# Peptides against a protein of PDB entry 3B8E, part 225

Target 1, 230 residues: chain A of PDB entry 3B8E
Amino acid sequence: PFLIFIIANIPLPLGTVTILCIDLGTDMVPAISLAYEQAESDIMKRQPRNPKTDKLVNEQLISMAYGQIGMIQALGGFFTYFVILAENGFLPIHLLGLRVNWDDRWINDVEDSYGQQWTYEQRKIVEFTCHTPFFVTIVVVQWADLVICKTRRNSVFQQGMKNKILIFGLFEETALAAFLSYCPGMGVALRMYPLKPTWWFCAFPYSLLIFVYDEVRKLIIRRRPGGWVE

## One batch from the design tools (peptide; made by RFdiffusion4, then SolubleMPNN)

Design b1_p29_5_s4 (from b1_p29_5, 25 letters changed)
Fold by OpenDDE base, seed 1:
Structure b1_p29_5_s4 (fold): chain B 230 residues (1-230), chain A 29 residues (1-29)
Amino acid sequence: as target 1 above (230 residues)
Amino acid sequence: LEKEIEELLKKLLEEIKEELEKLLKKLKE
């Protein structure tokens, strides 16, 4: 998200405080869940036939999968960002290069895609209105990630949702998202304005996409055992 | 194969995006 912000020179889609809340609040529980599941899987897995090569291939496949999932998460967040800004009159094409004027306190006549002028204060309200939905989108997408990470090779449908740690992680992320989104004063403290409940559902298609992606990936890995997932 | 999957996923994301934009337009009407 931050890289696209720098490259595209768009208004800030995700504030520093929001990023910290994601990194410390939402990513920690998934990481712990994964660490416990890896420990359980390592106890149950037969020793790899060739521990050096199979471990390296698995680590590479896992790192690539997490990188791809992270890209999908970022795309989901940016989609939500662009939708909110478009609803407020700023089309995605118009946002390109707008950052300099957007962040300038002395420019109170920034025009949207429809010729409406926006004051600095109005622009910042819209910007901060994007932070909460972006955060919530990441949390909802992370629900899919948590469920996917439970199964390295087997379908999610085969292992089921029996892991209590996974359920706890989902609850904690959701509770944190609800707290940050609806607690009074979060708009001032965290620059996260209250979110309409309907925005929670905007991330669901992306969560579904991640599920489909992972199931397809796992299907390919199962059909080509020992092949590079090219 | 990973690149092909990534491209397919990008296409699917774009389709979902277009459908969501259509749904949002309908909700505003």
Scores: peptide ipSAE 0.000, ipTM 0.217, DockQ to the pose 0.336; fails the geometry check
Fold by OpenDDE base, seed 3:
Structure b1_p29_5_s4 (fold): chain B 230 residues (1-230), chain A 29 residues (1-29)
Amino acid sequence: as target 1 above (230 residues)
Amino acid sequence: LEKEIEELLKKLLEEIKEELEKLLKKLKE
């Protein structure tokens, strides 16, 4: 998200503090869950193959999978961002290069796509209105990621949701999202304004996309062991 | 000042993440 913000020079789609909350709150529990599952799987695996090569390959595969999932998460967040700004009169094409004028406190006549003038305060309100839905979109997409990360090769349906750490992670992310979205003072402290309940559902198609993507990936890995998709 | 605080918070969070990852690696061992 931050790279696209710099490259496209668009208004900030997600606050830095919110990004930090995602990185700390959401990635930690999945990492713990994966650590425990790897330990369980390694306990069940008899002969250590060459531990250096297998560890390096596994780390590269995990890194690539997380990178791909991260891109899908970013796309989901940006979709939500562009929808909210479009509903407020700023079409995606109009946002390109607008950051300089958007962030200038002395410019109080920034025009939207329909010629309406926006004061600095009004622009910041709409910007901060985007932060919470963007965050929630990422959290909902991360639910799918957590469930996917539970199994490297097997379908989620085969191993079930027996891992208590995964369930705890889903609860923690949801609780954090609810806290940041609805706790009084978070709008001032984190620049996250209250979320309309309808925005929780906007991320569901992306969560489904991640589930389908991972199930297809795992199916390919099972059919072609040692392929490039591992 | 706000940007500087945000950068500092980012660095702190990255450090915490790295430390937690190290702890997780140790727990796996």
Scores: peptide ipSAE 0.005, ipTM 0.250, DockQ to the pose 0.015; fails the geometry check
Fold by OpenDDE base, seed 4:
Structure b1_p29_5_s4 (fold): chain B 230 residues (1-230), chain A 29 residues (1-29)
Amino acid sequence: as target 1 above (230 residues)
Amino acid sequence: LEKEIEELLKKLLEEIKEELEKLLKKLKE
């Protein structure tokens, strides 16, 4: 999100502190949960063909999958960001290059896509209104990510949700999201204003996309045993 | 089992499509 903020010169979609909360608060618990994840039944039953080459291929495939999931996650966050700004009168095209004027506190007549003028304070309110939904979107997408990471070849429906640590991680992320979204003072402290409950659902299409992506990937792996997609 | 998975994937894709269409409608309003 920060890289796109710099490259596209758009208003900041997610605050630095919030990014740190994601990295330290939401990503660590999932990573730990995955470290304690029991080996998938199909992985354990698979005879090692060539431990060195298969390990390298597997590491490359895992890295590619995580890279793609991370990209989908980022797209989900930005989608939510653009939806909120569009609802407030700022179309995506209009946001390009707007950062300089947006962040200038002396400019109180920044026009939206419909010619409405926005004061600096009003712009900051809408910016901070975007931070919370962006964060929540990341958390909701991470639900899918955590669930799919439990399995390598088997469907989520086959492996089930037996890992208590994973469930705890999901709860922790959700609780953190709720805390940051609804606790008084978070707008001042973290630049995260209260979230409408409807915004929780904005991420669901992307969560489903991640699920579909992973299930399709796993299906391909099952249909092409020994393929490079394993 | 593969057929069942394919059916589940189709259902998920349909759900995604429906949700995206709803979001697109909201963006156009």
Scores: peptide ipSAE 0.000, ipTM 0.192, DockQ to the pose 0.090; fails the geometry check
Fold by OpenDDE base, seed 5:
Structure b1_p29_5_s4 (fold): chain B 230 residues (1-230), chain A 29 residues (1-29)
Amino acid sequence: as target 1 above (230 residues)
Amino acid sequence: LEKEIEELLKKLLEEIKEELEKLLKKLKE
């Protein structure tokens, strides 16, 4: 998200605090849960294959999966960002290159796509209004990630929701998202304005996309053992 | 390698942030 912010010169879609909350709050528990689950799965099922080669393949798989999932998460966040800004009168095309004027405190007449002028304060409110939904979008998408991570090769439907750590992670992420979204003072302290409950649903298509993507990936892995996707 | 890349990316992001903050300070001056 930050790279797109720099390249496209769009208003800041995700604040530093939200990034930290994602990295430390939402991603850490899933990462730990995955490490434990991999350790358990490796202990239970594998006959001693060559531990060096299998570890390397596993690390590459995880890396590729997280990279691809991260891309889908970013797309989901940006989708929510663009929808919110569009609802406030800023179409995506109009946001390109707008950052310089957007962040300038002396420019109080930045025009939206409909010719409405926005003060600096109004623009910053809209910007900060995007931070919370972006974060929540990531959390909702991470629900799918946590669910799919329970199974390395098997479908989620086959293994079920047995990992209590992952379930705890889901609740932790959701609780953190709710706290940051609705706790009084978060708008001032964290630049995260309250989120309308309807925005929680904006991420659901992307959560579904991740779920479908992972199921397809797992299906391919099962059909082509030893392929580059493993 | 991912942790290293993530740390490198975090460092790069921090450096970019610091540079941007310096640039913003210069623009305000």
Scores: peptide ipSAE 0.000, ipTM 0.227, DockQ to the pose 0.029

Design b1_p29_6_s1 (from b1_p29_6, 21 letters changed)
Fold by OpenDDE base, seed 4:
Structure b1_p29_6_s1 (fold): chain B 230 residues (1-230), chain A 29 residues (1-29)
Amino acid sequence: as target 1 above (230 residues)
Amino acid sequence: KEKEKEELLKKLEEEFLKKAKEFIESLLK
């Protein structure tokens, strides 16, 4: 989020404090839970053809998969961000380069895509309105991510949801998202205004996309052992 | 029995993927 903010010069979609909450609050417990995940049955049963080359190839493939998932997560967050801003009159193309004027408190006539003028206070309200949905979107996308990360070849149907710690991590992450989204004072403290319940569903297509992507990938691996997508 | 279970799971996976694809296609329309 921050990199895109700098590159595109758009209004900040997610506050720094909120990013820290993701890194320290939401990602930590799930990451620990994954460390205690049961060994993947197909990995344990697979005999490496060449232990040195196969290990290196697998590490590269795993890295690529995580990179792709991370990209989809970011796209999900930005999609939600752009939808909210578009609903408030700011089309994506208009946001490019708008940051300088957006953050200037002395400019009270920033125009949206439809010629409406926005005061500094109004702009900040809209910005802070985007922070919560962006965060929630990341959480919802992480539901799918965490479920699929436990396996490389087996589908979720084969591996199942046996890790109770992972389930707890998902619950904790969701509870934290709800707390940050609906607890009074979070708009002032964390620049996260209350979220309409409907926005929780905005990320579902992306969660599904990640899930389908991973299941298709795994299916291809099962059908073509030793393929480059492994 | 284990083979039958694996076949059933594979069928379920294929049905899920089909529905998911249809959903994605619906979103793209």
Scores: peptide ipSAE 0.000, ipTM 0.178, DockQ to the pose 0.022
Fold by OpenDDE base, seed 5:
Structure b1_p29_6_s1 (fold): chain B 230 residues (1-230), chain A 29 residues (1-29)
Amino acid sequence: as target 1 above (230 residues)
Amino acid sequence: KEKEKEELLKKLEEEFLKKAKEFIESLLK
């Protein structure tokens, strides 16, 4: 998110504290849960031909998968961000290069895509209004990630929701998202304004996309063992 | 206290942005 913010010079889509909450509060529990996951039955049944090389390949493949999923998560977050800004009069094209004027406290007449002037305070309100839905979008997309992390090769439907730690992680991240979104003072403390409940549903297509992507990936792996997509 | 927190958050964001910029610049060299 921050890289795109810097490259595109758009208003800040997600605050630093919120990112830390994602990393520590949302991603940590899943990471721990993965460490306690029972090795997939497929891993246990196949003796590694070369434990050192096979481990390295496995780590690379996992890293690539997480990288791709992370990109989809970012796209989902940015989509939500752009929708909210567009609803407030700022079209995506207009946001490009706007950061300098957006963050300038002395400029109180920044024009939106329709020629409406926005004060610094108004701009910051709409910016902070974007932080919460961006975060919530990531959390909702991470629901799919947590579900798919249970399996490397097998379908989620085959392995099921047996890992209680992952289930706990889903509830924990959702509870954290609800707390950050609706607790009084979060607008000031974390630059996260309250989110309308309807925005939780905006992330569902991306969650579904990740789920479908992972199922397709796993299907390819099962059909073509030893491919680069593993 | 709320204003101080806002200022701290702004400083942290600025520091992060600075580091991110340095990182991007390092990738472009």
Scores: peptide ipSAE 0.000, ipTM 0.227, DockQ to the pose 0.025
Fold by OpenDDE base, seed 1:
Structure b1_p29_6_s1 (fold): chain B 230 residues (1-230), chain A 29 residues (1-29)
Amino acid sequence: as target 1 above (230 residues)
Amino acid sequence: KEKEKEELLKKLEEEFLKKAKEFIESLLK
């Protein structure tokens, strides 16, 4: 998310504090949950295959999966960002290169895509309005990621949601998202304004896509077990 | 195979973005 912000020179989609809350609050519990599940799976499934080559392949596959999932999360967040700005009159094409004028306090006549002028204060309200739904989108997408990561080789439908650590992680992320979104003073402290409950549902299509993508990926891997090394 | 996977991923992302846009447009209407 931050890299796209720098490259595209668009208004800031996430504040630094919000990013820290994501990295420390939402990513940590899922990562711990995955580490414990990996440790359990490695303990249970150690048939004495050549531990060096199989470990390296698994680490690469996991790293690639996390990288792809992270990219989809970023795309989901940016989609939500662009939708909110478009609803407020700023089309994605118009946002490209707009950051310099957007962040200038002395420019109070920044035009949107429809010729409406926006004051600095109005622009910052819209910018900060994007932070909360971006965060919530990431959390909702992470629900899918947590469910997906439990099943490295098996379908989610086969393993079920029996892991208490996963359920706890989902609860913690949701509670944090609700706290940051609706607690009084968070708009000033974290630049996160309250969300309409409908915005929580905006991320569900992305979660479903990630779920379908991962199931399809796993299906392909199961049908072509040798195809990743070639 | 990695390139084919990346292309498939891009296509899936594009299709998703399209569906998500249609969904959001349906909610705004």
Scores: peptide ipSAE 0.000, ipTM 0.216, DockQ to the pose 0.060; fails the geometry check
Fold by OpenDDE base, seed 3:
Structure b1_p29_6_s1 (fold): chain B 230 residues (1-230), chain A 29 residues (1-29)
Amino acid sequence: as target 1 above (230 residues)
Amino acid sequence: KEKEKEELLKKLEEEFLKKAKEFIESLLK
């Protein structure tokens, strides 16, 4: 998210403190859970032929998996960000390069896509309104991603949710999201305004899509081992 | 051995959560 903010020069979609809360609060427990999750029986039965190359391959595979999860989460968050800004009059194309004027306190006449002028204060309210839904969207997407990452080839329905640590991590992540969204003072301290209940549901179709896509991918891998879909 | 590892991990998670909560509370003060 922060890289896209720098590259596209758009208004900040997610506050730095909120990013830290994601990295430290939501990603750590799931990552630990995944590290201790029993590898699929088919992966464990293969004796490492070369310990050095197999360790490097495993580290690369883990790194790629986490990288892919992060990209999917970012896409979900940015979707929510663009929807909120579009509802407030800022179309995605208009946001490109707008950061300089957006963050300038002396410019009180920044126009939206419809010619409405926005004061600095109004712009910051809209920006901070995006932070909470963006964060919650990431959390909801993480639910699907964590469930997906349990298995590489087998269906989640076949392996089941036996890892109590993962279930606990999902609960913790949800509780943290609720705390940051609704606790008094969080709006001022973290610049996260209260979340409307409707925004919790905006990410569900996206999470479902990812889940279905991954189950289909796994099904293809099981039917065609060594195919291009791996 | 697997049950012992799961229990140890659960304890570590609870400790981490407690510290994280304390950290967040410290930032709000």
Scores: peptide ipSAE 0.000, ipTM 0.210, DockQ to the pose 0.012

Design b1_p29_6_s2 (from b1_p29_6, 21 letters changed)
Fold by OpenDDE base, seed 3:
Structure b1_p29_6_s2 (fold): chain B 230 residues (1-230), chain A 29 residues (1-29)
Amino acid sequence: as target 1 above (230 residues)
Amino acid sequence: LEEEKKKLLEELKKEFLEKAKEFIESLLR
């Protein structure tokens, strides 16, 4: 998200604090869940014949999988961002290069795609309105990520939801999202305005996409052990 | 106002990190 903000010079889609909440809040529990599951899986597996090469390969595969999931998460967030701005009169093409004028407090006549003039305050309200749905979109997509990360090779349906750490991670992310979205004062403090309940559902297609992607990936790994997809 | 918001944000981050740490510690117990 931050890279696209810099490269495209668009209005800030996600606040720095929300980014930190994602990085520190939502990734920690998944990382712990994965560490426990990896330990449990390693207890069941024979010691790797070559611990250095097998560890490096596993770390690279995990890193690539997380990188791909992270890209899908970012795409989901940006989709939500562009939808909200479009609903407020700013088409995606119009946002390119707009940041300089958008962030200038002295420019109170920034035109949207329909010729409507927006004051600095109005623009910032719209920007902050985007932050919460973007964050919630990431959280909802992370639900799928947490569920898929629970199994390296087996389907989630085979292992079930018995991992208490995973269930707790889902609860924590949801509680955090609810707190940041609806707690009084958070709109001013974090620049996250209250979220309409409808925006929670906007992320579900992306969560489903990640879930399907990972199940297909796992299916391929099971059918072709040692393939390039692993 | 922006500096106050930054301070408040830093405090909220700190509080969140502390709560997250407490939670992780509770899971490890």
Scores: peptide ipSAE 0.000, ipTM 0.218, DockQ to the pose 0.020; fails the geometry check
Fold by OpenDDE base, seed 1:
Structure b1_p29_6_s2 (fold): chain B 230 residues (1-230), chain A 29 residues (1-29)
Amino acid sequence: as target 1 above (230 residues)
Amino acid sequence: LEEEKKKLLEELKKEFLEKAKEFIESLLR
């Protein structure tokens, strides 16, 4: 997310403090949950035939899968960002290169895609309005990630939702997202303005997409053992 | 103007979903 902000020179989609809240808050309990789930999953039960070569291959494949999921998460966040800005009159194409003027507090006549002029304060409100939905989008997408990461090869429908630690992790990250989104003062403290409940659903297509992606991936692995997708 | 914005937003959503599908398909190739 931050790399695209630098490359595209768009308004900041996610604040540094919000990123820290994701990394330290929302990812911690889920990561612990996944560590315990891995002990029950086929990932740890399969003894490598060759401990040196097979372990390295498995670690690379896991790393690649997490990298792919992370890219989909980022896409989900950016989708939400562009949707919010488009609803406020800023089309994605218009945002390219706009950062310099956007961040200049002395420019109070920045035009949107429809010729409406925006003051600095108005622009910053819209910018900070994007931070909360972006964060929430990540959390909602992480729900799918946590569910799909229970097993490497088995369908989610086969494994089920029996892990209490996973359920607790999902609850914790959702509670944190709700706290950051709706607690008074978060707009000033974390640059996260209150979110309309409808925006929670903006990420659902992406959660579904990740779920479908992982199920298809697992299906391919089951049908073609030893493929590059494994 | 609001109706036009809504149409454009829906088109953008559609395009993004299509790109997301293409991305997933590219990962599965």
Scores: peptide ipSAE 0.000, ipTM 0.194, DockQ to the pose 0.541; fails the geometry check
Fold by OpenDDE base, seed 4:
Structure b1_p29_6_s2 (fold): chain B 230 residues (1-230), chain A 29 residues (1-29)
Amino acid sequence: as target 1 above (230 residues)
Amino acid sequence: LEEEKKKLLEELKKEFLEKAKEFIESLLR
Protein backbone atom coordinates (compact mmCIF):
# COMPACT_ATOMS: atom_id res chain seq x y z
CA PRO B 1 0.00 0.00 0.00
CA PHE B 2 2.71 2.46 0.92
CA LEU B 3 4.71 1.69 -2.21
CA ILE B 4 1.70 2.31 -4.43
CA PHE B 5 1.08 5.54 -2.56
CA ILE B 6 4.61 6.68 -3.43
CA ILE B 7 4.68 5.40 -7.01
CA ALA B 8 1.21 6.47 -8.09
CA ASN B 9 1.17 9.68 -6.03
CA ILE B 10 -2.36 8.99 -4.89
CA PRO B 11 -3.90 10.20 -1.64
CA LEU B 12 -2.78 8.04 1.27
CA PRO B 13 -5.09 5.03 1.36
CA LEU B 14 -4.07 3.81 4.79
CA GLY B 15 -2.44 5.55 7.72
CA THR B 16 0.94 4.43 9.00
CA VAL B 17 -0.44 3.60 12.42
CA THR B 18 -3.14 1.49 10.84
CA ILE B 19 -0.53 -0.33 8.79
CA LEU B 20 1.35 -1.03 11.99
CA CYS B 21 -1.84 -2.34 13.56
CA ILE B 22 -2.21 -4.72 10.63
CA ASP B 23 1.39 -5.86 10.78
CA LEU B 24 1.51 -6.30 14.54
CA GLY B 25 -2.08 -7.10 15.35
CA THR B 26 -3.53 -9.00 12.44
CA ASP B 27 -0.46 -10.67 10.93
CA MET B 28 1.08 -11.88 14.17
CA VAL B 29 -1.76 -14.15 15.22
CA PRO B 30 -2.00 -15.76 11.80
CA ALA B 31 1.74 -16.37 11.86
CA ILE B 32 1.46 -17.96 15.29
CA SER B 33 -1.54 -19.98 14.22
CA LEU B 34 0.45 -21.33 11.30
CA ALA B 35 3.38 -22.17 13.51
CA TYR B 36 1.13 -24.09 15.88
CA GLU B 37 -0.97 -25.57 13.15
CA GLN B 38 -0.28 -29.17 13.50
CA ALA B 39 0.92 -29.95 10.07
CA GLU B 40 -1.91 -31.69 8.33
CA SER B 41 -1.74 -35.30 9.41
CA ASP B 42 -0.37 -36.04 5.97
CA ILE B 43 2.51 -33.60 6.35
CA MET B 44 3.48 -34.89 9.78
CA LYS B 45 3.19 -38.51 8.71
CA ARG B 46 5.53 -37.97 5.81
CA GLN B 47 8.95 -38.17 7.28
CA PRO B 48 10.94 -35.65 5.35
CA ARG B 49 13.22 -37.55 3.01
CA ASN B 50 15.73 -34.81 3.57
CA PRO B 51 14.72 -32.85 6.67
CA LYS B 52 16.75 -29.79 5.75
CA THR B 53 15.73 -29.56 2.10
CA ASP B 54 12.11 -30.51 2.64
CA LYS B 55 11.79 -27.97 5.43
CA LEU B 56 13.25 -25.28 3.20
CA VAL B 57 10.92 -26.22 0.35
CA ASN B 58 7.93 -26.12 2.64
CA GLU B 59 8.97 -22.75 4.00
CA GLN B 60 9.40 -21.41 0.49
CA LEU B 61 6.02 -22.72 -0.60
CA ILE B 62 4.36 -21.20 2.44
CA SER B 63 6.16 -17.91 1.84
CA MET B 64 5.08 -17.81 -1.80
CA ALA B 65 1.48 -18.64 -0.94
CA TYR B 66 1.40 -15.90 1.68
CA GLY B 67 3.02 -13.48 -0.71
CA GLN B 68 0.32 -14.13 -3.28
CA ILE B 69 -2.44 -13.85 -0.71
CA GLY B 70 -0.89 -10.62 0.55
CA MET B 71 -1.05 -9.21 -2.96
CA ILE B 72 -4.72 -10.14 -3.24
CA GLN B 73 -5.33 -8.50 0.13
CA ALA B 74 -3.68 -5.32 -1.05
CA LEU B 75 -5.75 -5.38 -4.23
CA GLY B 76 -8.89 -5.76 -2.17
CA GLY B 77 -7.93 -2.80 -0.01
CA PHE B 78 -7.17 -0.64 -3.00
CA PHE B 79 -10.41 -1.64 -4.65
CA THR B 80 -12.31 -0.44 -1.60
CA TYR B 81 -10.26 2.74 -1.56
CA PHE B 82 -11.01 3.51 -5.19
CA VAL B 83 -14.70 2.74 -4.76
CA ILE B 84 -14.98 5.17 -1.86
CA LEU B 85 -13.14 7.90 -3.69
CA ALA B 86 -15.19 7.31 -6.81
CA GLU B 87 -18.38 7.63 -4.77
CA ASN B 88 -17.06 10.96 -3.55
CA GLY B 89 -16.37 12.15 -7.08
CA PHE B 90 -12.74 11.09 -7.57
CA LEU B 91 -12.31 8.53 -10.33
CA PRO B 92 -9.18 6.34 -10.17
CA ILE B 93 -7.54 7.99 -13.16
CA HIS B 94 -8.01 11.41 -11.61
CA LEU B 95 -6.27 10.30 -8.42
CA LEU B 96 -3.02 9.57 -10.24
CA GLY B 97 -0.62 12.38 -9.46
CA LEU B 98 -3.20 14.21 -7.35
CA ARG B 99 -1.31 13.76 -4.07
CA VAL B 100 0.74 16.92 -4.42
CA ASN B 101 -2.33 19.09 -4.69
CA TRP B 102 -4.31 16.89 -2.32
CA ASP B 103 -1.87 17.33 0.54
CA ASP B 104 -1.37 21.06 -0.05
CA ARG B 105 -3.33 22.86 2.62
CA TRP B 106 -3.16 26.11 0.69
CA ILE B 107 -5.06 24.69 -2.26
CA ASN B 108 -8.74 24.76 -1.44
CA ASP B 109 -10.07 24.26 -4.94
CA VAL B 110 -8.88 20.80 -5.94
CA GLU B 111 -11.33 19.59 -8.53
CA ASP B 112 -12.81 16.14 -8.58
CA SER B 113 -13.65 14.23 -11.74
CA TYR B 114 -16.90 16.17 -12.05
CA GLY B 115 -15.48 19.64 -11.53
CA GLN B 116 -16.52 19.98 -7.90
CA GLN B 117 -14.01 21.91 -5.84
CA TRP B 118 -12.80 20.42 -2.59
CA THR B 119 -11.26 22.32 0.28
CA TYR B 120 -8.27 20.90 2.10
CA GLU B 121 -10.45 19.98 5.06
CA GLN B 122 -12.99 18.25 2.89
CA ARG B 123 -10.26 16.30 1.12
CA LYS B 124 -8.78 15.16 4.39
CA ILE B 125 -12.17 14.03 5.62
CA VAL B 126 -12.58 11.93 2.49
CA GLU B 127 -9.05 10.57 2.83
CA PHE B 128 -9.62 9.59 6.43
CA THR B 129 -12.96 8.11 5.48
CA CYS B 130 -11.02 5.76 3.19
CA HIS B 131 -8.63 4.56 5.90
CA THR B 132 -11.19 2.63 7.93
CA PRO B 133 -12.77 0.75 5.02
CA PHE B 134 -9.32 -0.08 3.68
CA PHE B 135 -8.32 -1.55 7.02
CA VAL B 136 -11.59 -3.42 7.41
CA THR B 137 -11.21 -4.82 3.91
CA ILE B 138 -7.80 -6.18 4.84
CA VAL B 139 -9.22 -7.76 7.99
CA VAL B 140 -12.10 -9.39 6.14
CA VAL B 141 -9.73 -10.75 3.50
CA GLN B 142 -7.48 -12.01 6.28
CA TRP B 143 -10.39 -14.05 7.61
CA ALA B 144 -10.35 -16.00 4.39
CA ASP B 145 -6.58 -16.24 4.50
CA LEU B 146 -6.65 -17.66 8.01
CA VAL B 147 -9.26 -20.22 7.08
CA ILE B 148 -7.30 -21.20 3.98
CA CYS B 149 -3.99 -21.53 5.77
CA LYS B 150 -5.38 -24.17 8.06
CA THR B 151 -5.25 -26.77 5.34
CA ARG B 152 -2.62 -27.45 2.70
CA ARG B 153 -4.25 -30.30 0.87
CA ASN B 154 -7.63 -30.87 2.40
CA SER B 155 -10.60 -28.61 1.96
CA VAL B 156 -11.62 -26.53 4.94
CA PHE B 157 -14.86 -28.45 4.81
CA GLN B 158 -13.03 -31.74 5.26
CA GLN B 159 -10.83 -30.78 8.20
CA GLY B 160 -13.14 -28.36 9.95
CA MET B 161 -11.98 -25.49 12.12
CA LYS B 162 -10.28 -27.19 15.06
CA ASN B 163 -7.44 -24.74 15.53
CA LYS B 164 -8.29 -22.64 18.57
CA ILE B 165 -5.49 -20.22 17.76
CA LEU B 166 -6.97 -19.60 14.34
CA ILE B 167 -10.35 -18.88 15.86
CA PHE B 168 -8.73 -16.57 18.37
CA GLY B 169 -6.97 -14.78 15.52
CA LEU B 170 -10.27 -14.23 13.73
CA PHE B 171 -11.80 -12.76 16.86
CA GLU B 172 -8.77 -10.60 17.55
CA GLU B 173 -8.77 -9.17 14.04
CA THR B 174 -12.50 -8.53 14.20
CA ALA B 175 -12.22 -6.92 17.61
CA LEU B 176 -9.37 -4.73 16.43
CA ALA B 177 -11.32 -3.71 13.34
CA ALA B 178 -14.34 -2.89 15.47
CA PHE B 179 -12.24 -0.94 17.95
CA LEU B 180 -10.50 1.12 15.29
CA SER B 181 -13.73 1.69 13.36
CA TYR B 182 -16.11 2.55 16.15
CA CYS B 183 -14.15 3.74 19.17
CA PRO B 184 -14.69 7.44 19.84
CA GLY B 185 -11.67 9.58 19.07
CA MET B 186 -10.18 7.19 16.49
CA GLY B 187 -10.99 9.66 13.75
CA VAL B 188 -8.66 12.17 15.36
CA ALA B 189 -6.11 9.80 16.86
CA LEU B 190 -5.67 7.37 13.97
CA ARG B 191 -7.34 9.29 11.16
CA MET B 192 -9.94 6.56 10.91
CA TYR B 193 -13.49 7.76 10.70
CA PRO B 194 -16.37 5.46 11.57
CA LEU B 195 -17.24 2.95 8.92
CA LYS B 196 -20.70 2.45 7.52
CA PRO B 197 -21.64 -1.21 7.86
CA THR B 198 -22.21 -1.53 4.13
CA TRP B 199 -18.47 -1.25 3.55
CA TRP B 200 -17.81 -4.49 5.40
CA PHE B 201 -19.46 -6.29 2.54
CA CYS B 202 -17.20 -4.75 -0.10
CA ALA B 203 -14.41 -7.10 0.95
CA PHE B 204 -16.48 -10.27 0.76
CA PRO B 205 -16.04 -10.82 -2.97
CA TYR B 206 -12.27 -10.78 -2.49
CA SER B 207 -12.47 -13.13 0.46
CA LEU B 208 -14.58 -15.43 -1.66
CA LEU B 209 -12.10 -15.21 -4.52
CA ILE B 210 -9.23 -16.14 -2.22
CA PHE B 211 -11.25 -18.99 -0.81
CA VAL B 212 -12.19 -20.29 -4.25
CA TYR B 213 -8.63 -19.91 -5.48
CA ASP B 214 -7.26 -21.91 -2.59
CA GLU B 215 -9.92 -24.59 -2.82
CA VAL B 216 -9.15 -24.97 -6.51
CA ARG B 217 -5.44 -25.11 -5.74
CA LYS B 218 -6.01 -27.78 -3.11
CA LEU B 219 -8.25 -29.70 -5.45
CA ILE B 220 -5.50 -29.70 -8.07
CA ILE B 221 -2.97 -30.85 -5.47
CA ARG B 222 -5.26 -33.69 -4.40
CA ARG B 223 -5.87 -34.78 -7.97
CA ARG B 224 -2.25 -34.46 -9.04
CA PRO B 225 -0.05 -35.42 -6.13
CA GLY B 226 3.51 -34.28 -6.73
CA GLY B 227 2.55 -31.55 -9.15
CA TRP B 228 4.32 -28.19 -9.38
CA VAL B 229 1.37 -26.46 -7.72
CA GLU B 230 2.28 -27.89 -4.34
CA LEU A 1 -27.75 13.10 16.23
CA GLU A 2 -24.31 12.25 17.55
CA GLU A 3 -25.79 10.15 20.32
CA GLU A 4 -28.04 8.41 17.85
CA LYS A 5 -25.06 7.81 15.59
CA LYS A 6 -23.12 6.45 18.53
CA LYS A 7 -25.98 4.15 19.45
CA LEU A 8 -26.32 3.05 15.87
CA LEU A 9 -22.60 2.40 15.68
CA GLU A 10 -22.71 0.39 18.88
CA GLU A 11 -25.65 -1.61 17.60
CA LEU A 12 -23.91 -2.19 14.31
CA LYS A 13 -20.76 -3.21 16.10
CA LYS A 14 -22.75 -5.64 18.18
CA GLU A 15 -24.56 -7.01 15.16
CA PHE A 16 -21.32 -7.40 13.30
CA LEU A 17 -19.67 -9.20 16.17
CA GLU A 18 -22.68 -11.45 16.51
CA LYS A 19 -22.68 -12.21 12.81
CA ALA A 20 -18.97 -12.85 12.90
CA LYS A 21 -19.47 -15.18 15.82
CA GLU A 22 -22.27 -16.97 14.03
CA PHE A 23 -20.12 -17.26 10.95
CA ILE A 24 -17.25 -18.70 12.94
CA GLU A 25 -19.61 -21.05 14.72
CA SER A 26 -21.04 -22.11 11.40
CA LEU A 27 -17.55 -22.94 10.21
CA LEU A 28 -16.91 -24.94 13.36
CA ARG A 29 -20.04 -26.90 12.85
Scores: peptide ipSAE 0.000, ipTM 0.227, DockQ to the pose 0.030
Fold by OpenDDE base, seed 5:
Structure b1_p29_6_s2 (fold): chain B 230 residues (1-230), chain A 29 residues (1-29)
Amino acid sequence: as target 1 above (230 residues)
Amino acid sequence: LEEEKKKLLEELKKEFLEKAKEFIESLLR
């Protein structure tokens, strides 16, 4: 998200603190869950494994999966960001290169896509209004990520929701999202304004996309063991 | 197995805290 902000020169879609909260709060539980899953999978294997080679393969698989999922998460977040800005009069094309004028405190007449002038304060309110939905979108997408992380090769439907760590992770990230979205003072402290509950649903298509993507990936892995997708 | 899992969890938490610290330090710089 931050790289796209720099490259596209768009208004800041997500605050640094919220990024940190994602990395430390939401991504930690999946990483732990995967570590436990690996340990359990290694115990369940009857054949002696070479710990060095199998660890490396597992780390590569995890890194690739997280990289792809992270891209989908970012796309979901940016989609929500662009929708909110569009609803406030800023079409996606108009946002390109707007950052310089957007962040300038002395420019109080930045025009939206419809010729409406926005003060610096108004622009910052809209920007901060985007931070919370972007974060929440990532969290909702991470629900699917957590669910898919429970199974490396098997479908989620085959293993079910027996992993207590996974369930805990879902509640933790949801509670964190609710806290950051609705706790008084978060607008000032984290530049995250309260989110309308309806925006939680905007991420659901992306959660479904991740779920479908992972199920397809796992299906391919099961059908073609040793492929590059592993 | 539970003890090994607990140890792994503690190691991961430590690693994340270290990365978090590095990240915060990078932002303050």
Scores: peptide ipSAE 0.000, ipTM 0.200, DockQ to the pose 0.014

